# Peptides against a protein of PDB entry 3WG5: the designs that were tried, part 100

Target 1, 218 residues: chain A of PDB entry 3WG5
Amino acid sequence: LAKNIVYVAQIKGQITSYTYDQFDRYITIAEQDNAEAIIIELDTPGGRADAMMNIVQRIQQSKIPVIIYVYPPGASAASAGTYIALGSHLIAMAPGTSIGACRPILGYSQNGSIIEAPPKITNYFIAYIKSLAQESGRNATIAEEFITKDLSLTPEEALKYGVIEVVARDINELLKKSNGMKTKIPVNGRYVTLNFTNVEVRYLAPSFKDKLISYITD
Target 2, 218 residues: chain A of PDB entry 3WG5 as posed
Amino acid sequence: LAKNIVYVAQIKGQITSYTYDQFDRYITIAEQDNAEAIIIELDTPGGRADAMMNIVQRIQQSKIPVIIYVYPPGASAASAGTYIALGSHLIAMAPGTSIGACRPILGYSQNGSIIEAPPAITNYFIAYIKSLAQESGRNATIAEEFITKDLSLTPEEALKYGVIEVVARDINELLKKSNGMKTKIPVNGRYVTLNFTNVEVRYLAPSFKDKLISYITD

## One batch from the design tools (peptide; made by RFdiffusion4, then SolubleMPNN)

Design b2_p15_1_s4 (from b2_p15_1, 8 letters changed)
Fold by OpenDDE base, seed 3:
Structure b2_p15_1_s4 (fold): chain B 218 residues (1-218), chain C 218 residues (1-218), chain A 15 residues (1-15)
Amino acid sequence: as target 1 above (218 residues)
Amino acid sequence: as target 1 above (218 residues)
Amino acid sequence: MVVGIEPISFKTVQR
């Protein structure tokens, strides 16, 4: 009997167009192999809104469940990372990670000050983030507060408030706890019950291009 | 008598945070040498709004005149490039170049379709681009149409309509034609009359980092 | 291909 495969890949750093390429590549590989799911170990301080929205769309178009796992301890799904997580089929966090701080900004001034987004843009992203939360059956009130209060949460808080689905220390615990859970959004129009019984874990490595870009941006 | 120095540097490709670093580095070098001006040979299809706004701000904070020169023939100051140009002290274009097409987008879908910005964002950038035009004494109506009609102009049209100040085939013609012109925005709070009599032209090369990023993004 | 102006960046949390 063909072993159910779960892919695991890491995406670290700023969310850019190159990050989209990473997501696309990783998900495509997992789709081609008809994996049970792909787990993306995410550690990001944020990034570009365009790239974020494209990544969310790519996840939503995935033929397989995409699990965002904020990992390792010390990692964050900050800003754009929160949107990506909220757009995914399942969110997990390791103890010692964080999620939130989603206030849109136009950028940083030369002195390091934040250039605030105009209210119209802020309101757009409030609506957008709430939509992601609502579509996934997650806490839309907290999603809004990720912007309006620049709220950041611990894994335990995020779980308690219904922002995320799983707190897990490692991949094995994640698989164990998420086994039997339904995806929070559809996969090909259907909510899927995750089956992680007798799965083989396959790790995907960054491409040469991924390594090069990471070297330049880190 | 210390020869008046004009720096010339090239910025090519997408407008990103790295492009900001290039602008900052080039302008800083020219400022440190008390150059009469710096000419940025710009060829860009566009890029990120945040980086664009930061670049505009950096130009506006420059201690020396920053001339945007759309060059060489075949180059464009498209999208973000138009904003940068409109935020500069003087705009020049070579014959066979273009300017405009400033409609903000949220990005591209996987199928290559444009994800349109919501009206609120579009309206924000209409106001922004018009402000740049008004502040520089350039055609604000055409600036708006760069968005609303996705208008692109030839150098001759742009000159005719008061979007740009100079059409020049090369650096020498640019210096000749712009000599005696006032900057379209202040330099340190004052409109400066350009003096390109007996200037030494110094070309700035891209840094190793610039070359590496260009190699990756091209 | 003209790359449209992408309007918004998200806050990078400076560690």
Scores: peptide ipSAE 0.026, ipTM 0.491, DockQ to the pose 0.794
Fold by OpenDDE base, seed 2:
Structure b2_p15_1_s4 (fold): chain B 218 residues (1-218), chain C 218 residues (1-218), chain A 15 residues (1-15)
Amino acid sequence: as target 1 above (218 residues)
Amino acid sequence: as target 1 above (218 residues)
Amino acid sequence: MVVGIEPISFKTVQR
C-alpha cells in the first residue's frame, strides 16, 4: 500500500518576503508529491505584516493540509508567527514554547523604543486576527487579546483556551495526536480528516537561498 | 488690527514616526498661537503606512486649517505623501512637482525588487484613500487609481481632475489663490473660509531632534 | 508607496 507521505520543513527567524518564498517552496513540493500533509516547524520572533499576510494566503490556497508546529522547546510563534498559525489547518506546540504578542508596531526608534501603530492600523489587525480565529474555529477573544493585551500563552494555556489543537513533544507524538482530527480550515473547499496511519515522514532541507537569506535577516 | 498669523513649516524625507512628531509639534505651535492656518511644505518619496495614518489623524484633529503644499519645484507628495495631502484641509502644488503612486508594498527584496502587498492590504488602502478623497470632496476615482494604476499626476492634472485645490509658485501666490476658499474638511466640526488678508507669515524651523532624525532616516 | 522601509512590523520578541 503506497505509504502516505508527510513532509516536515523548518521555518526559523524573522518573517520576511523570503519566508514567504520558503513557505511557497515547501508547500509546492508537498503538493506535487500529493503528501497527506506538510508540517512546518516554526520558530519566529515575528516580522513583516505583509509577508505574514502572504504566507497566510499561501497556506489557505494549499492543496494539502499545512500544520504549524511551534518547535523545538524554547521556540515561539511570536507576533507574525501567531497570525500564520491561526491561518493554518492545524496548530501544534511543543512543551516550553510560546504563542502570542501580536501587537502591530511601526518599528523601533533609534533608542530601541517601540513606535506605536496608530489606532487605525491596530484595529485593522484586530479585525484580521479575529477573522483568522473565527474562520478556523479558534478563540477569537484570545486572538484579539494577543494584540490588545499583548498576551502570550504557553502551549497548555493555548490548548485550554482553544487557540491550538495539539501539544506534542515531537513529530511522532504530533502525528499520533492529530490523527483523525479535522482541519480547522478547508482544503480545496473541504474540511479534511487527517490520516496519519502508516505515513512516511520526509524532511525538506532549506535551499541554499533559504540559508543565505536567513543568515542576512538574522 | 492684530495680524492673523500663517505658519509655514517644512516636512522633507521619508514618512516615519518622527515625521508624525514633526507634524504634531508644528501644528501644536500654530494652534497655541491661534494661527489662521499652517502651511506644511511637503517633499516626500513616501514612508510608513502607520505614520501616515497617524499624521492624517493629527491633521484632522487640528484646531486650525492645515494646508499641504508640495514644494519646492522638483518635490513630490509620493506614496504616503498623497494620503497626507488627501487628509488635509487644502492641497497646493508648485509647478514641477508630482503627486500619486500610492500602491502599498511590503518592501524590497534583497535584490531591490518590490514585494507586492497582498490583495487584502491593497484593498484596505484603496478603501482608505477613497475615504480620504470622499471626506474632502476630492476625486475618489483618481485616488483609487493612485493605487490600482500607480498613477502619478502633475499639478495641472491634479487640479483638473479635482485632486488638489491650488497650483502656486510660492507662499505668496498660495495665500492669494487660497484666500476665500473653504477648507475641504472641517476644522472643529466646521468648514472654514480661509482669510489670508493682512496675514503675517512665520516660518518654523526644524528642531534639533527633527534634523537629526531626518539625517538618520535618509 | 513604500509602506515604510520597515513594513508594519510586529514586535519581535527578543530571545
Scores: peptide ipSAE 0.072, ipTM 0.360, DockQ to the pose 0.308; fails the geometry check
Fold by OpenDDE base, seed 4:
Structure b2_p15_1_s4 (fold): chain B 218 residues (1-218), chain C 218 residues (1-218), chain A 15 residues (1-15)
Amino acid sequence: as target 1 above (218 residues)
Amino acid sequence: as target 1 above (218 residues)
Amino acid sequence: MVVGIEPISFKTVQR
């Protein structure tokens, strides 16, 4: 039986293989406890495309709804974070956050300049991000422009354009607003109606390893 | 004024950077002459993913409809060829041809064994191929199965499942059947109704370079 | 920061 439990965990910093491990750990714990959902408070400037794609896959394979919440104010789901959000069951943003800026790069030069990705890679990610948007019933045109125009949106714009589902100031408002919403992608083959009536909120802390890695990569 | 001209060109063999050059050349010639469409007779076992994505992009940027025609009987739009087809304005197949088998690989080992792509890459291409299908109003579920099941379809199956638009034995039958059809993706932002009434068919021959490269890569 | 993409060389299955 699904417990009236909602897990909340934070993922902050660059998206790396270790960030994947964090997502996997958090989602697994919530799955094991048959939670109603897990909310991931996401604040990332971006990161590795490989890790990002793995994270998206992990979210898509989740036995429970995974809600990406761009939080707190001042946070962003930038670059890789946008893909992760678009791959999730529900996207929420706090006021004062941003989403977008998804232009792929090969890396940074020694002088800190961006090494541009060749058109083939850019086009690949255009196709990928559009797919995520389409599969979730979100705005694929804007998703493309996250790359082609390096577009960044406010929560209000993102909501208006159909990129995200909720603007919420905190977890309580998020739960209230998302209660009764359907997931934007299936859970185990079915779109699920979120039920956040009489839920217990459980916060998951980062592991020692998670803390150490965050310290090193930030 | 659009001329009542339809160009036909053949692209055969592995999809490489040189294949991109062929596509680009052929489409450019047809664009310059403001043709009604170009039909690319495609026969490929697959090839490079980078070249494939570039070709898809080039097709999408075309000022005229690009029709992929899997031809002649015995030909295939295998692997990379399927992506190219799904990225085009219309797909036709001749009887006795096939489409599909799209599982990505990293390459071949010295013993000829396939080096498997990691799940992250496979999932990426699942997203990509589904995007192409969705954008063209074609069967995204089957598109995914081209990868996950390494599915190959006959023309009849592909038509039945909504992967392709026409089964035709030759260019004349293709023109007849596709006359009045709308492109599955836009041309310059608009879905175009194909008009093949009183058209002149012009065949484009491969360049000397194209011939040489085909000889070397086959 | 932007999506870091390492060059991935991959091919589709050829028959």
Scores: peptide ipSAE 0.071, ipTM 0.328, DockQ to the pose 0.183; fails the geometry check
Fold by OpenDDE base, seed 1:
Structure b2_p15_1_s4 (fold): chain B 218 residues (1-218), chain C 218 residues (1-218), chain A 15 residues (1-15)
Amino acid sequence: as target 1 above (218 residues)
Amino acid sequence: as target 1 above (218 residues)
Amino acid sequence: MVVGIEPISFKTVQR
């Protein structure tokens, strides 16, 4: 029986235009091979709103399911990472990871203080994050509180509140637990039932460019 | 008679955190040598608001006058570049350059369309850009229109409207024309009269890191 | 350090 392919790729660090390029590259590879899904192991403290929104759009335009997996233990999907997750077909978290803290900022002052976003910006992103949650059938109230309370959740809390779909220790457990789940958003206009019964897992490596950029941004 | 030093450095490309590092490095060198001023030859299409705001703060904290010079002909101080200029001690432009187009955006969609900033963001930056203009005694009405009308001006128009202080073809003409001018904002709490009567011009080169980043962002 | 939804980009459309 022909094995379905599941791709696994890692995205780590700040969300930038280069992160978009990584998402685009990884998803494109998986699309080209008609993979059953791609799992993005995500570890991010956040980043740029523009890049984030582009990434969300790229995920939503994917021809295959995109699973955001907050991994490994100790990783986070903070700020922009939460938006990206909420825009994806399935969210998984490993034990010991976190999600949330989505308060928008304009940046940091020279003294390291946060330059607060005006209420108008905050309200825009409240509406945006709620829309992502609603569209994916996830908890929109908590999504709002990721901003208004700068809330961070454990995987167990996030699962309990209906923010995420899976808590899994590793890729194998993730595949097992998500097998038979429907995507939380459509793939090409249809909700897809994930089939991870006979899969080959393929790991994608960062490109040379990705490595260089990561080195510069760290 | 001991020559006063004027530093000249170039900042070209998108305004990012790396651009902040360039500004910081260049200004720091000039400060350490107690330069009469530093001239930053600026050519930018814009960039990040956070980096821009940090750069403005860095300029305002400078121990020496920072002159923004939109140069060479064909260059622009677009978007973030305009804010930076308005936050500086003196603005000069070469013939054939432009300034303005300060409408904030959230980014670009995959199709290349602009993701519009919500009115609340726009209003924040209107207030911000007007404050920069007012503090520097420059035309706050035009500063607002850089956003509301996405206005771009020629050097001659910008001079006429009181947005900039000098039109100059090169560094020598800039020094000649700006000699005896007071800074538009204070240096360490005092408006400084520029003295370019017996100056040595020193050009600062980009660091290896600056070159690498420029190469990656282009 | 949680990098908030950074930054509003002020980019002119490079034509």
Scores: peptide ipSAE 0.023, ipTM 0.284, DockQ to the pose 0.750; fails the geometry check

Design b2_p15_2_s1 (from b2_p15_2, 8 letters changed)
Fold by OpenDDE base, seed 3:
Structure b2_p15_2_s1 (fold): chain B 218 residues (1-218), chain C 218 residues (1-218), chain A 15 residues (1-15)
Amino acid sequence: as target 1 above (218 residues)
Amino acid sequence: as target 1 above (218 residues)
Amino acid sequence: MVVGIEPISFATVKK
């Protein structure tokens, strides 16, 4: 029986237009091979709102389940990363990771101080993040508080509050715990029950361009 | 008599957080040497709103006049570039360049279609661009139309409508034509009369990092 | 391709 394939890819660093290209490339490869799912190991401090929204849209248009896995320990799905996670088919976090801190900002001043977004923008993203939570059946109150209180959660808290679905130490534990779960958003208009029985795990490496961009942004 | 120095630096490509670093570095060098002004040869298709706003703020905080020069022929100050120009002490354009097309977008869909910004964001940037125009004594009606009509102007039109101050073929013509002009925004709280009599022109080269980033974004 | 002014950035948590 042709083993069901699960792809794993890493996305690390700031969310940019290039990060969208990474998501698109990785998801496309997994779609082409009719993978059971793709797991994106996400470690991001945040980034661009546009790139984030495009990534969310790309995930929502995926022909296969996209699992956001905040990994490794010490990683975060901060700001833009939280939105991406909330827009995905399943969220997992490794112990020692974090999610949240979603307040939109206009940038940093020369002295490193945050330039606050105007209320109109903040309110837009409150509505947006709540919509992502509601669409995925996740805690919309906490999603709002990721902005209004700049709240960050541990994996255990996020699980407890119904923000995420899985706490897992590694890919194997993630596959085990998520097996039989339904996606939190539809895949091609249907909620899919994840089947990770006897799957082959395939790791996707970053392209040369990916490596170069990562080197420059780090 | 110690010759007054005018610095010239090039900023090309998308407006990003790194573009802010370029502006900051170039302006800082010119400030440290008490330059009469810095001319930024700008060629950009646009970029990030946050980086743009930070660049505008950095220009507004400059201890010396910052002149945005849309150069060379064929270059543009498109979208974010227009805001940067409108936030500067003086705008010049070379013949065959363009300015405008300032409609905020959330990004591009997978098929390359524009994702429109919600009305709240559009209205925010209408107010913002109008404020930049008003503060600089430039045409606020045209500034608004850069968004609402996605208007792009030639140098001759931009000059005619009071969007820019100078049309110049090269640095020498720019210096000649702008000599004796007052800055359109204050420098350290004062409007400065530009004095380009017997100035030394110093060109700032991009750093290795600048070259590498440009190579990746091109 | 004219890149429109993109929406605001999200705060990067500088650890």
Scores: peptide ipSAE 0.033, ipTM 0.530, DockQ to the pose 0.746; fails the geometry check
Fold by OpenDDE base, seed 1:
Structure b2_p15_2_s1 (fold): chain B 218 residues (1-218), chain C 218 residues (1-218), chain A 15 residues (1-15)
Amino acid sequence: as target 1 above (218 residues)
Amino acid sequence: as target 1 above (218 residues)
Amino acid sequence: MVVGIEPISFATVKK
């Protein structure tokens, strides 16, 4: 039976293979304890597409609901972070955060200029992000525009346009507002109604390795 | 007599000669057991054209129906994966997946830019992909546009435009939806009606070699 | 920072 436990973990910085390891570890811990959900406090400027896609898959394979929470104020779910959010069971944002800016690039030149992705790659990610939006019942037009127009949204705009589900100032408000909501994608083949009555909030700390990598990549 | 067995195997990563070996092994096992069909869960960004063409031939020579299933959510049948799908007996996609982006390239330069294929090569693959679509009764115009426009599609778009046959969230839904469908290409010279009533689902695991190669190529 | 893209390749020639 699912325990009345909600895990909270933080993922900050660039999306890399190490970020995948963090997601996998955090979700696995929460799965093992049959938590009601895990909330990932996300603050990322983006990162690697391969790692992002793996993270999305890991979230979608989760045995428990994964809530992406763009937090704290001043944080962003930029680029890869938006894809991750759109692939999750519920998206929340704190006031003063942002989401979007999803245009794929090949990288940066020596002079810091963007190396543009060819149309092949851009169109691939347009289809991908639209698919994530459609599956989750979120705004596929806006999802496309995150790429084609490099659009970024405030929490209020994202909520209004049907990109996200919740605007919340803190974990307590998030739990209160999301209580009774259905997941936007299935968990183990079923849409889950979130039950955040009488929950224990348990924070997961980053491992030593996680801290070291964050220190190196920041 | 065909046993009421359906095999499921996963192929993930770049399409290479090793991927051909995986296809060949999986299909051979299913053939030996006179399975009703084999479902290949495909997640690929593309790969080598030579390996792709060999895989298509191997599928077309199969003694049993080969269903390409773009799975899980977040997966893609990109580039070479699209050709493989179009060469198969049935295509399914999970929500949140994509198909397309089939423009041939010679490779990537040191700076990450695409080395364009000459018109001769591009035209060859246009003819090839159109032929696959025509033979399978799938949308040949869209197949061409996968190359000429670097088009990528969502599962819903691909279904709507007649590129794929099924959108399904999982193996159970796939079996349910594809039950009673005819293969899009012949098996042993005949179009087969799929019978997924009272089937045993049998999963094939990757070999040690398959795992090692996936680890090196990921 | 923008999504770093891994190369989606469909190569006709072994490099």
Scores: peptide ipSAE 0.023, ipTM 0.265, DockQ to the pose 0.142; fails the geometry check
Fold by OpenDDE base, seed 2:
Structure b2_p15_2_s1 (fold): chain B 218 residues (1-218), chain C 218 residues (1-218), chain A 15 residues (1-15)
Amino acid sequence: as target 1 above (218 residues)
Amino acid sequence: as target 1 above (218 residues)
Amino acid sequence: MVVGIEPISFATVKK
């Protein structure tokens, strides 16, 4: 029996292998407690493609709905964050946040300049991001333009164009607006209708390891 | 009019963006002098996928045949080196060298352990390496197994299985054996028959920049 | 996105 519990956790900073560990830990806790959902408050400038793809897979394998919430105001789901969001069961954004800017890069040169990815890699990620959008019933054209035009969207634009599902100021508004929505991707092979009636909100704190990693990668 | 000149240059170490610069410089010099071909003596444990793909494109855009020669004995065209070879106009190997081991990795963890690439990335590179093999009329099954089995081959095996074209002990034997062979991929849209009759062999030295980069990346 | 595609390093792990 699903408990009327919704977990909320924060993931901030660069997407790395340690960020995967955070996602895995948070989702696992929520799965073990048979939560109605977990909300990940996301604020990221981007990160590693590998970690990103692993995170997407971990979300897609979740036994419960995973909601990506770009929060607080001023936060972004940039680059890798956009892919993660597009791979999730529901995307929400707070006013004053952004999503997009998904051009793959190979890294930085010694002088800090961007090393552009070769066209073949870019095309791979175009196909990948479009697949995430299509699988989730989101705007695949805009998903492509996140790469080809390095496009970034406001919450209002992202909602208008069908990239995200909810604009919400806080967790309470998010729960209210998303109540009764179907997940955009399946949970254990089925699309789930979110039930946020009489839910207990539980906040997960970062582990000591999570805090240490954040400090090193900042 | 093609000069009866064959350039020989060495590329050793990890494949990086600077390795691309080396390939580009060497091929450009040979193109400017309308060389019959350039031979790249390759010894690499692997490197970045981005640099690798750019190098492959640079080779495919060459106005002259680019021969990858795994040399000297004890050298390898491992990982990224295999892709580069498969993307070239002709592959040769010296006895006692190796080719293969093409499993993509995301990198190393802080403890030095390999972070495996997610299946989607692995599948991308399977498709990519197979395309290189197919386009060059080389063994696409073995090319796939370079990834799926992390297969490495001896020169004799690579020749037997149709991965490479020549086993040669030195440049002179390479020129002799490859004389009259058609390039495995086109040069400026045409398959070229190599003509190594009465050729002048010119060795290109690494630039100061090339030497410095090698020192930093080693 | 720093898709740090961290080097899809085709590095052979030196054992």
Scores: peptide ipSAE 0.024, ipTM 0.285, DockQ to the pose 0.363; fails the geometry check
Fold by OpenDDE base, seed 4:
Structure b2_p15_2_s1 (fold): chain B 218 residues (1-218), chain C 218 residues (1-218), chain A 15 residues (1-15)
Amino acid sequence: as target 1 above (218 residues)
Amino acid sequence: as target 1 above (218 residues)
Amino acid sequence: MVVGIEPISFATVKK
């Protein structure tokens, strides 16, 4: 029986234009191979709003399900990572990870203090994050509170509140638990039932460029 | 006669947190050597607002005059670069360069279109850029129009409108023309009269890290 | 999440 392929790729660090390129590359590879899905192991403190929005759009344009997996334990889908997750077909988190803290900021001052975003920016991203939640059938109220309260959730809380779909310790548990789940957003206009019964897991390595950027940004 | 030192360093590309580190490093070196000034040859299409604001603050905290020089011909102090320039002690431009186009954006969509910033963001940066202009005794109306009209100026226009202080073809012409000029903002609480009569020009090279980042971001 | 003052990419229309 021809094994369906599930790709797994890691995206770690700040969300930048380069992170978009990584998402695009990984999803494109998975699309070309008609994979059952791609799982993105995400660990991000956040990053740029534009890159985030582009990544969300790229995920939504994917020809295959894109599963955001906050992994490994200790990882976060913070700030921009939360938006990306909320824009994806399925969200999973490993125990000991976090999601949320989505308050938009202009950045950090030299003293390390946050430069607050004007209220209008905050309101824009409230509307945006709520739209992502609503479109994906996830908790829009909590999505708003990721901004308004700078709320961060554990995987268990996120699952409980209907922000995410799966808590899983590893890829095998993720595949097992997500098998038979419907995507939270359409794939090519249709909600897809995930089929992970007979799958081959393929890991995508970062490109040389990916490794170099990570080395510099760390 | 002990020659006063003028440092020259290049900052090229997008304004990022790394660009801040470059500014900080270069200014710190010049401060440590009690330089008469540092000239930053700036060529930027823009970048991050936070990095920009931090750079402006770092310039304002400089123990020596920081001259922003839009150089070489073909270079720009676009977007974030304009703010940096307006926050500096003196602005020079080479013929064939540009300054302005300061409209804040959320970023670029996948199709290359601009994701517009909400009006409140625009208004915030209008206030910010006007403050920089006012504090430096530069044209605050034009500074506003850098945003509201996405205005870009030639060096000749920028000089005419009182946005910049010098048009110079090279470092030697810059030193000659800026000699005896007062800084547009204080250095350690005092406006400084630039003395470039007996100076040694020292070029600061980018660090290995600087070179690597430029290679990746280009 | 950080908002950018992004470079105006003057898309040089490659003729």
Scores: peptide ipSAE 0.031, ipTM 0.538, DockQ to the pose 0.161; fails the geometry check

